# Peptides against a protein of PDB entry 4N78: the designs that were tried, part 1

Scores and structures below are computed, not measured.

Target 1, 186 residues: chain A of PDB entry 4N78
Amino acid sequence: HFQVICRLLGYQGIAVVMEELLKVVKSLLQGTILQYVKTLMEVMPKICRLPRHEYGSPGILEFFHHQLKDIVEYAELKTVCFQNLREVGNAILFCLLIEQSLSLEEVCDLLHAAPFQNILPRVHVKEGERLDAKMKRLESKYAPLHLVPLIERLGTPQQIAIAREGDLLTKERLCCGLSMFEVILT
Target 2, 155 residues: chain B of PDB entry 4N78
Amino acid sequence: MAELQMLLEEEIPGGRRALFDSYTNLERVADYCENNYIQSADKQRALEETKAYTTQSLASVAYLINTLANNVLQMLDIQASQLRRMESSINHISQTVDIHKEKVARREIGILTTNKNTSRTHKIIAPANLERPVRYIRKPIDYTILDDIGHGVKW
Positions, changes and structure headers below are counted from each chain's first letter, unless a header gives other numbers.
Peptide ipSAE is a variant of ipSAE made for these designs: the mean of its two directions, with the distance scale d0 fixed at 1.0 Angstrom where the peptide's residues are scored. Compare it only between designs on the same protein; published cut-offs may not carry over.
A fold fails the geometry check if it doesn't show the stated peptide or something in it is severely misdrawn.

## One batch from the design tools (peptide; aimed at target 1 C176)

Design b1_p8_1 (made by RFdiffusion4; failed a check: the pose's geometry)
Pose (drawn by RFdiffusion4):
Structure b1_p8_1 (pose): chain A 186 residues (1-186), chain B 155 residues (1-155), chain P 8 residues (1-8)
Amino acid sequence: as target 1 above (186 residues)
Amino acid sequence: as target 2 above (155 residues)
Amino acid sequence: EKEKFLEA
């Protein structure tokens, strides 16, 4: 699903959705969640020590039950507090997962562009062979496929300018050195 | 474009009227052969001149049509090339617009991004100078090696 | 003294 969502939205669609999810998270954190955090903070026990081991685990469970009784009995703890937090969590997971799908989408695109952009994989080296001397030979094999230099050789200035731009857009993808989840959290 | 204007404004309309002139002139020539036969004292001679005019009329109508047909074809060939050049220009404009829309989309998502500081290195990196193997040499106990440390006491 | 130290 995320894979399809990435393809259909594109960069502009994904960006707007992320910007809108930030507004939703902001609305919830500064809104209903904040109201209920302030309310439950008062219902909270002003102080609560962690009992020594001596008291034993059954007596510690009893102590936490009494000290947190008002939290355990709070009627809207699930239907409201947990629900709102779940929505915020899902919004964060969407941003993370959608970026991962975009990264996979960008890397595949780059793999298909590599033949037309003079990007060769490492070649096997037998005895008496140097990669330096061989990679340059392989580059000659795929020389007719190098798009930008061919158009600069036979193309019109208009075709050349368009080629340079398109070549730039093709080789520059977010997965080459950019990320978003960090900015989302910040 | 100059050749097209010449075809559309003069050569086609002109060659076309020259065909209309043939329409009117030939009906005159048909009457003349009839009259020249009637006035003619020599019916055989007048028939041979009618035949001459018939053959000439045929050669003329075929020439006028051929000339006009070549002009119409040249016009269509030129117009076909115009559409060929125009489509090429429209395609470049289209590619240009697509590049622009993409730049706008990337600019929009670029706000939500930062550098991912990732690097690549080796599993093991040996030091520039490996530790020299130090030979063992016996030496006596010396109770004076600490005399210069702090407030020593020489003996 | 020095002799007693070295003995020790």

Design b1_p8_1_s1 (made by RFdiffusion4, then SolubleMPNN; from b1_p8_1, 6 letters changed; failed a check: the pose's geometry)
Amino acid sequence: ILEELLKK

Design b1_p8_1_s2 (made by RFdiffusion4, then SolubleMPNN; from b1_p8_1, 6 letters changed; failed a check: the pose's geometry)
Amino acid sequence: VLEELLAK

Design b1_p8_1_s3 (made by RFdiffusion4, then SolubleMPNN; from b1_p8_1, 6 letters changed; failed a check: the pose's geometry)
Amino acid sequence: LIEELLKE

Design b1_p8_1_s4 (made by RFdiffusion4, then SolubleMPNN; from b1_p8_1, 6 letters changed; failed a check: the pose's geometry)
Amino acid sequence: SLKELLEK

Design b1_p8_2 (made by RFdiffusion4)
Pose (drawn by RFdiffusion4):
Structure b1_p8_2 (pose): chain A 186 residues (1-186), chain B 155 residues (1-155), chain P 8 residues (1-8)
Amino acid sequence: as target 1 above (186 residues)
Amino acid sequence: as target 2 above (155 residues)
Amino acid sequence: FTAKELLT
């Protein structure tokens, strides 16, 4: 699903959705969640020590049950507090997962562009062979496929300018050195 | 464009009227052969001149049509090339707009991004100078090696 | 990284 969502939305669609999800998270954190955090913070026990081991685990469980009774009995703890937090969590997971799908989408695009952009994989080296001497030979084999230099050789200035812009857009992808989840959290 | 204007404004309309002139002039020439036969004292001679005019009328109508047909074809060939150049121009404009829309979309998502500081190195990196193997040499105990450290006491 | 470094 995420793969399809990335393809259909594109960069502009994904960007707007992320910007809008930030507004939703802001609305919830500074809104209903904040209201309930302030309310439950008063219902909270002012102080709560961690009992020594001596008291034993059964007595510690009884101590936490009494100290946190008002939290355990709070009627809207699940239907509201947990629900709102789940929505915020899902919004964060969407941003993370959608960025991962976009990375996969970009890397595949780049793999198909490599033959037309003079990008060769490492070649096997036998005895008496140097990659330096061989990679240059392989580059000659795929020389007719190098798009920008061919158009600069036979193309009109208009065709050349358009080729240079398109070549730049094809080689520059977010997965080459950019990320978003960090900015989302910040 | 100059050849097209010449075809559309003069040569086609002109060659076309020259055809209409043939329509009117031939009906005159048909009457003249009938009159020249009637006045003619020599019916055989007047028939041979009618034949001459018939053959000439045929050669003329075929020539006028051929000339006009070549002009109409040249006009269509030119117009076909115009559409060919125009499509090429429209396609470039389209490619340019697509490049622009993409730049706008990338600019929009670029706000939500930062550099991912990732690098690549080796599993093991040996030091520039490996540790020299130091030979063992016996030397006596010396109770004076600390005399210069702090407030020593020499003996 | 660049596209070249990722694909090589």

Design b1_p8_2_s1 (made by RFdiffusion4, then SolubleMPNN; from b1_p8_2 with F1L K4E)
Fold by OpenDDE base, seed 4:
Structure b1_p8_2_s1 (fold): chain B 186 residues (1-186), chain C 155 residues (1-155), chain A 8 residues (1-8)
Amino acid sequence: as target 1 above (186 residues)
Amino acid sequence: as target 2 above (155 residues)
Amino acid sequence: LTAEELLT
């Protein structure tokens, strides 16, 4: 599903969706969640010491339950605050999954374009074979597919310009060094 | 453009008219030959004359058809060439627009990106015990665990 | 023009 969404929206659509999601998340964080956090901070016990281990797990749990009773009984926390936190979480996950899906698509595009851009995979060399010989053979095999040099030789100036720009756009992908998710986390 | 226009407006219509006129003339010649054969005392001479007219008529028609056909072929070739040029131009424009759109889109999404901190891969110090590559048994991700998380439609 | 001359 996320792959289809990425294909459908493209870079522009993804950007728009991400921007809007960021706005929503920001609004939730700075608005409702912040207000609840402030309220929770006010009702939080000022001094909550770890009880002695001698009370056992049930006693310790009861102690904390008693100390946090006012927070646990705050019904709006479960209904509104936790829902907003879920929304934020979902938004974060959505962004992550979109980025991952986009990265996969970009990698696929790069792989498909590689033979046309003189980007050759490192060939697995069996024991005893020279890597250089295999690479040369591979280079020779794909040399006719090099699009930009081919167009530079045979094409019009306009075609050459387009080919170069297209080549650059193909090479410069987000997955090569950029992360949207890191921006979202910041 | 001038050549194509001449073919479309003058040569091809002119050729068609010439064929039509030729048809009318051939009908007259045929009538003449028939009457001449009937009225002539020397049937052999009349027949030879008819043969001569027939040959001439066929040659004339063949010439007219050939000329017209060549003009039509030439017209089609010119049109095909024009269409190819137009297609090339359209493709060029389309590609230019697509590249521009892509650049704009890249800029827009780029604003939402930061450089991947190549966090120095903390050398995951492989625990000294080479845990046997646990055959990654792809445990099917039980997505049912997520059924209670979010606005998922419980079917 | 003979028929032959027209066809060549």
Scores: peptide ipSAE 0.024, ipTM 0.733, DockQ to the pose 0.006
OpenDDE base, seeds 1, 2, 3, 5: peptide ipSAE 0.018, 0.019, 0.020, 0.018; ipTM 0.731, 0.730, 0.725, 0.732; seed 5 fails the geometry check

Design b1_p8_2_s2 (made by RFdiffusion4, then SolubleMPNN; from b1_p8_2, 4 letters changed)
Fold by OpenDDE base, seed 4:
Structure b1_p8_2_s2 (fold): chain B 186 residues (1-186), chain C 155 residues (1-155), chain A 8 residues (1-8)
Amino acid sequence: as target 1 above (186 residues)
Amino acid sequence: as target 2 above (155 residues)
Amino acid sequence: LTAESLLS
């Protein structure tokens, strides 16, 4: 589904969706969540020491349950605050999955364009074969497919300009060094 | 452009009119040959004359058809060439627009990106006092106490 | 134009 969304929206559509999601997340964080966090900080136990390990996991859990009873019994926390946190979490996951899907699409595009852009994969060399000879053979095989040099030789000045610009746009992808998800976490 | 216009407006319509006129002329020639054959005392001579007229008429029609066909083919070739040029122009414009749209889109999404920093994994600072591993006595954790906690379901 | 000249 996310791959289809990425294909449908493209860079522009993804940008718009991400911007709107960031606005929503910001609104949730600075609004309702912040208010509940402030309230929770006020009702939080001032002194909460770790119980002795001798109480075992159930005893430790009961201890914390008792210390946090007022927070756990706060009904609005479950219905409103946790829902907003879920929405934020979903937004983060959405952004992550969109970025991953976009990266996959970009990688596929790069791989498909590679033979036309003189980007050759590293060839597996069997024992006894020279890597250089195989690479040279591969270069020779794909040399006629190099689009920009081909158009530079055969095309009009306008076609050459478009080909160069298209080549640059094809090579420069977000997956090469940019992350949207890191911006969202910031 | 002038050649295509001449073909469309003059040569092809003219050729069609010539074929139509030739049809009328062929009918007259046929009538003449029939009457001449009926009235002539020398049927062999009349037949030879009819053969000559028939051959001439067929040659004339063949020439007219060939000329018209060649003009139509030439017209189609010119039109095909024009269409190819138009297609090339449209493709060029389309590509220019697409590149522009892509650049705009990339700028927009680029604002939402940062350089991938290999964040150095925060070294988990081991707490200074390694609590001596207390012998784990497996007491079964009763998780039923948590059944009412955390479902995030709007009641 | 003889028929022969058109066929040639």
Scores: peptide ipSAE 0.018, ipTM 0.743, DockQ to the pose 0.006
OpenDDE base, seeds 1, 2, 3, 5: peptide ipSAE 0.017, 0.017, 0.018, 0.017; ipTM 0.743, 0.745, 0.734, 0.745

Design b1_p8_2_s3 (made by RFdiffusion4, then SolubleMPNN; from b1_p8_2, 3 letters changed)
Fold by OpenDDE base, seed 3:
Structure b1_p8_2_s3 (fold): chain B 186 residues (1-186), chain C 155 residues (1-155), chain A 8 residues (1-8)
Amino acid sequence: as target 1 above (186 residues)
Amino acid sequence: as target 2 above (155 residues)
Amino acid sequence: MTAEELLS
């Protein structure tokens, strides 16, 4: 699903969705959640000492239940605050999964473009073979596929300009050094 | 432009008129040949004359048709060339617009990004066992995979 | 009349 969303929306659509999602998250955090957190801080026991181990697990549980009774009985905490926290959590997960899916698509694009951009994979050299000779052979094999040099030789000035810009756009991807998720966490 | 205009306005219409005139003339030739054959005492001579007129008439019509056909073909070639040039121009504009849109989109999403802290991610140790390229089995997209992720509104 | 004259 996330891959399909990435393909459908593209960079622009993803940006719009992320911006709107951030607004929603901000509204939830600064509004409802903050208010409930303040309320919880007010009702939180000022002094909560660890009960003696002699009370055993049931006694300790009853102790904390008694200390936190006002919080546990606060119905709106479960219905509203926890729901809002779930929404924020879902938003964070959504952003993470979108970024991961986008990165995969970008990597695929880079790999598909590589032969046309003179980006050759490192070839495994068997013992005794010269890396340079294999690389040279590989370069020679893919030399006819180099799009920009080919267009520079045979194309119009306009085609050359488009080819260069296209080449640059193909090489420059978010996955190469940028993170959206880090911004969302900030 | 001048050549195309000449073909459209002068040569092709002129060729069509010539063919039409030729049709009328052929009817006259046919009438002449028929009458000549009926009235002639020497039927063999009249037949030979008719053959000569027929051959000449066919040659002239063939020439007119060939000339007209060549002019039409030339016209079509010029028009095809013009269309190709227009197509090339449109494609160039389209590509330029697409590149621009892509740049704008990248700027927009770029505002929502920060530089990845290249923590020295440990060398992706290639798994020692190169998993044999699992033959790509088209697995249908299971849309239920996300059913357990997140708290969706259970209707 | 020549054939050419008839065809012109």
Scores: peptide ipSAE 0.021, ipTM 0.761, DockQ to the pose 0.004
OpenDDE base, seeds 1, 2, 4, 5: peptide ipSAE 0.020, 0.017, 0.018, 0.017; ipTM 0.763, 0.763, 0.761, 0.767

Design b1_p8_2_s4 (made by RFdiffusion4, then SolubleMPNN; from b1_p8_2, 3 letters changed)
Fold by OpenDDE base, seed 5:
Structure b1_p8_2_s4 (fold): chain B 186 residues (1-186), chain C 155 residues (1-155), chain A 8 residues (1-8)
Amino acid sequence: as target 1 above (186 residues)
Amino acid sequence: as target 2 above (155 residues)
Amino acid sequence: LTAEELLS
């Protein structure tokens, strides 16, 4: 599903969705959640010391339950605040999954473009074969597919410019060095 | 453009008119040949003259058709070339627009990105002391040790 | 009329 979304939205659509999600998250965090946190801080026991171990586990639990009674009984916390936190969590997860899906799509594009861009994988050398000879053979095999050099030789100046720009755009991908998710977490 | 216009407005219509006029002219030639044959005392000469006119008439019509056909073909070639140029121009514009849109989109999404912290691959300093691979001496598994653990038949 | 004149 996320892969399809990435394909449908493209970079622009993803950017718009991410921006809107960030706005929503910001509004939730700075609005409702912040207000609940402030309220919770007000009702939070100022002094919450560890009870003596002599009370045992049940007594300690009851102690904390009593100290946090006002918080636990705060009905709006469960219904509104936790829902908002869930929404924030879902938004974060959505962003993560979109970024992962986008990265996969970008990697696929890079792999598909590689033969046309003179990007050759390092060939595994079997015992007894020279790496240089294999690489040279591979280079020779894909040399006719090099699009930019071909267009530079046969194309108009405008076509050459477009080909170079297209090549650059194909090579430059977010997965190569950029993270959206890190920005979302900041 | 001037050549195409001349073909469309002058040469092709002119050729068509010439071909239509040739019909009338051929009818006149036929009438002449018929009358000449009837009136001539030398029928053989009149027949030979008619054959000559027929050959000439066929040649002229063939020439008119060929000229017209060539002009039409030339017109079509020019139009095809124009269409190809237009297609190329449209494609160029389309590609330019697409590249621009992509650049804009990338800028927009780029604002939402930060550089991946390449964790400094701490050079795993290989500890200087290569622990000598302890030669795994396959000690034969003494299966007799398992004889006492099974709830089975005490021999 | 010459043949050329008839065909012209």
Scores: peptide ipSAE 0.020, ipTM 0.725, DockQ to the pose 0.004
OpenDDE base, seeds 1, 2, 3, 4: peptide ipSAE 0.020, 0.019, 0.020, 0.020; ipTM 0.720, 0.722, 0.718, 0.726

Design b1_p8_3 (made by RFdiffusion4; failed a check: a repeat of another design)
Pose (drawn by RFdiffusion4):
Structure b1_p8_3 (pose): chain A 186 residues (1-186), chain B 155 residues (1-155), chain P 8 residues (1-8)
Amino acid sequence: as target 1 above (186 residues)
Amino acid sequence: as target 2 above (155 residues)
Amino acid sequence: FTAKELLT
């Protein structure tokens, strides 16, 4: 699903959705969640020690049940507090997962562009062979496929300018050195 | 474009009227051969001149049509090439617009991004100078090696 | 990284 969502939305669609999810998270954190956090903070026990081991685990469980009774009995703890938090969590997970699908989408695009952009994988080296001397030979084999230099050789200035812009857009992807989840959290 | 204007404004309309002139002039020439036969004292001679005019009328109508047909074809060939150049230009404009729309979309998501500081190194990196193997040499106990440390006491 | 460094 995320794979399809990335393809259909593109960069502009994903960006707007992320910007809008930030507005939703802001609306919830500074809104209903904040209201209920302030309310439950008063219902909270002003102080609450952690009992020594001596008291034993059953007596510690009884102590925490008593100290946190008002939290445990709070009627809207699930239907509101947990619900709102789940929505914020899902919004964060969407941003993370959608970025991962975008990264997979970009790297596949780059794999198909490599033959037309003079990007060769490492070649096997037998005895008496140097990669330096061999990689350059392989580059000659795929020389007719190098798009930008061919158009600069036979193309019109208009075709050349358009080729240079398209080649730049093809080789520059977010997965080459950019990320978003960090900015989302910040 | 100059050859097209010449075809559209003069040579086609001109060659076309020259065809209409043939329509009117041939009906005159048909009457003249009938009159020249009637006035003719020599019916055989007047028939041979009618035949001459018939053959000449045929050669003329075929020439006028051929000339006009070549012009119409040249016009269509030129117009076909115009559409070929225009499509090429429209395609470039389209590619240009697509590049622009993409730049706008990337600019929009670029706001939500930062550098991912990732690097690549080796599993093991040996030091530039490996530790020299130090030979063992016996030496006596010396109770004076600490005399210069702090407030020593010499003996 | 660049596309070349990633694909190689």

Design b1_p8_3_s1 (made by RFdiffusion4, then SolubleMPNN; from b1_p8_3 with F1M K4E)
Fold by OpenDDE base, seed 2:
Structure b1_p8_3_s1 (fold): chain B 186 residues (1-186), chain C 155 residues (1-155), chain A 8 residues (1-8)
Amino acid sequence: as target 1 above (186 residues)
Amino acid sequence: as target 2 above (155 residues)
Amino acid sequence: MTAEELLT
């Protein structure tokens, strides 16, 4: 699903969605969640000491339930605050999954374009084979597919310009050095 | 452009008119040959003359058709070449627009990105000796181990 | 009249 979303929206659509999500998250964090957190901090027991182990696990649990009774009984905490936290969590996960999906698409594009851009994979050399000879053979095999040199030789100046720009855009991808998710976490 | 115009305005219409005129002329030749055969005392000679006129007439029509056909083909080739050039121009414009849109989109999304912190992940140097995967023996979690850890703050 | 003359 996220791959399909990435393909459908493209860079522009993803940017718009991410911006809006960031606005929503910011609004939730600075608004409702912050207010509830402040209220909770005010109601939080100033001194919450660990009870003696002699009370056992049930007694310790009851102790904390008693100390936190006002917080536990605060219905709005569950219905509003936790819901908002879920929404924030979902937004974060959405952003992560979108970035991952986008990265996969970009990697696929890079791999598909590689033969046309003189980007050759490192050839696995069996014992006794010369890496250089294999690489030269591979280079020779794919040389006719190199798009930019081909267009430079046969194309018009306009076609050459377009081919170079297209080549650059194909090589440069967000996955190579940029992260959206890191921006969301800050 | 001048060649296409000449073909469209002069050569092809002229060829069509010539074929139409040829139809009328062929009718006259046919009438002449019929009358000549009827009136001639030497039927063999009249027949040979008719054969000659027929052959010449057919050759002339064939030539007119061939000339017209060649002119039409030439016209179509020129038009096809013009269409290909127009298509190429449209494609170039389309590609330029697409590239521009892509650049704009990349700038927009780029604002929402930061450089990946390549944390120098310590090269996990694979230990030279791959420790044999110790078969994970599920040891039952002995929960009694936690019984001694809960020393409350001895006041 | 030659056939050519008739066809002109």
Scores: peptide ipSAE 0.016, ipTM 0.778, DockQ to the pose 0.004
OpenDDE base, seeds 1, 3, 4, 5: peptide ipSAE 0.000, 0.000, 0.016, 0.000; ipTM 0.774, 0.763, 0.768, 0.775

Design b1_p8_3_s2 (made by RFdiffusion4, then SolubleMPNN; from b1_p8_3 with F1L K4E)
Fold by OpenDDE base, seed 4:
Structure b1_p8_3_s2 (fold): chain B 186 residues (1-186), chain C 155 residues (1-155), chain A 8 residues (1-8)
Amino acid sequence: as target 1 above (186 residues)
Amino acid sequence: as target 2 above (155 residues)
Amino acid sequence: LTAEELLT
């Protein structure tokens, strides 16, 4: 599903969706969640010491339950605050999954374009074979597919310009060094 | 453009008219030959004359058809060439627009990106015990665990 | 023009 969404929206659509999601998340964080956090901070016990281990797990749990009773009984926390936190979480996950899906698509595009851009995979060399010989053979095999040099030789100036720009756009992908998710986390 | 226009407006219509006129003339010649054969005392001479007219008529028609056909072929070739040029131009424009759109889109999404901190891969110090590559048994991700998380439609 | 001359 996320792959289809990425294909459908493209870079522009993804950007728009991400921007809007960021706005929503920001609004939730700075608005409702912040207000609840402030309220929770006010009702939080000022001094909550770890009880002695001698009370056992049930006693310790009861102690904390008693100390946090006012927070646990705050019904709006479960209904509104936790829902907003879920929304934020979902938004974060959505962004992550979109980025991952986009990265996969970009990698696929790069792989498909590689033979046309003189980007050759490192060939697995069996024991005893020279890597250089295999690479040369591979280079020779794909040399006719090099699009930009081919167009530079045979094409019009306009075609050459387009080919170069297209080549650059193909090479410069987000997955090569950029992360949207890191921006979202910041 | 001038050549194509001449073919479309003058040569091809002119050729068609010439064929039509030729048809009318051939009908007259045929009538003449028939009457001449009937009225002539020397049937052999009349027949030879008819043969001569027939040959001439066929040659004339063949010439007219050939000329017209060549003009039509030439017209089609010119049109095909024009269409190819137009297609090339359209493709060029389309590609230019697509590249521009892509650049704009890249800029827009780029604003939402930061450089991947190549966090120095903390050398995951492989625990000294080479845990046997646990055959990654792809445990099917039980997505049912997520059924209670979010606005998922419980079917 | 003979028929032959027209066809060549």
Scores: peptide ipSAE 0.024, ipTM 0.733, DockQ to the pose 0.006
OpenDDE base, seeds 1, 2, 3, 5: peptide ipSAE 0.018, 0.019, 0.020, 0.018; ipTM 0.731, 0.730, 0.725, 0.732; seed 5 fails the geometry check

Design b1_p8_3_s3 (made by RFdiffusion4, then SolubleMPNN; from b1_p8_3, 3 letters changed)
Fold by OpenDDE base, seed 2:
Structure b1_p8_3_s3 (fold): chain B 186 residues (1-186), chain C 155 residues (1-155), chain A 8 residues (1-8)
Amino acid sequence: as target 1 above (186 residues)
Amino acid sequence: as target 2 above (155 residues)
Amino acid sequence: MTAESLLT
């Protein structure tokens, strides 16, 4: 699903969605969540010491339940605050999954374009073979597929300009060094 | 452009008119041959003359058709070439627009990105000796291990 | 008019 979303929206659509999600998250954090956190801090017991181990796990649980009774019974915490936290969490996960999916699509594009851009994978060398000789043979084999040099030789100035620009755009991808998710976490 | 115009306005219409005129002329030739054969005392000579006129007429029509056909083909080739040039121009414009849109989109999304912190992941130097995968023996979690840990244990 | 003149 996320792959399809990435394909349908493209960079522009993803940017718009991410921007709107950030607005929503900021609104939730600075608004309702902040208010509830402040309230919770006010009602939090000032001194909450660990009970004696002699009470056992049930007694310790009851102790904390009693100390936090007002918080646990605060219905709005569950219905509003936790819901908002879920929404924030979902937004974060959405952003992560979109970035991952986008990165996969970009990598696929790079891999598909590689033969046309003189980007060749390192070949496996068997014992006794020279890597350089094998690479040169591979380069020679795929040389006719190099798009930009081909168009530079046969194309019009306008075609050459378009080809160079297209080549650059194909090589430059977000996955090469940029992260959206890191921005969301800051 | 001048060649296409000449073909459209002069050569092709002229060739069509010539074919229509040829039709009328052929009818007259046929009438002449029929009358000549009827009136001639030498039927063999009249027949040979008719054969000659028939051959000439067929050759003339064939030539007119061929000329017209060639002119039409030439016209179509010129038009096809013009269409290809127009298509190429449109494609170039389209590609330019697409590239521009892509650049704009990349700028927009770029605002929402930061450089990936390549944390210097310490080269996990694979230990030279691959420790034999110690068969994970699932030991039950002994929860009593933590019983003595905490401020609640008064020794 | 000769038939030849009609075809030319």
Scores: peptide ipSAE 0.017, ipTM 0.785, DockQ to the pose 0.004
OpenDDE base, seeds 1, 3, 4, 5: peptide ipSAE 0.008, 0.006, 0.017, 0.016; ipTM 0.790, 0.775, 0.778, 0.782

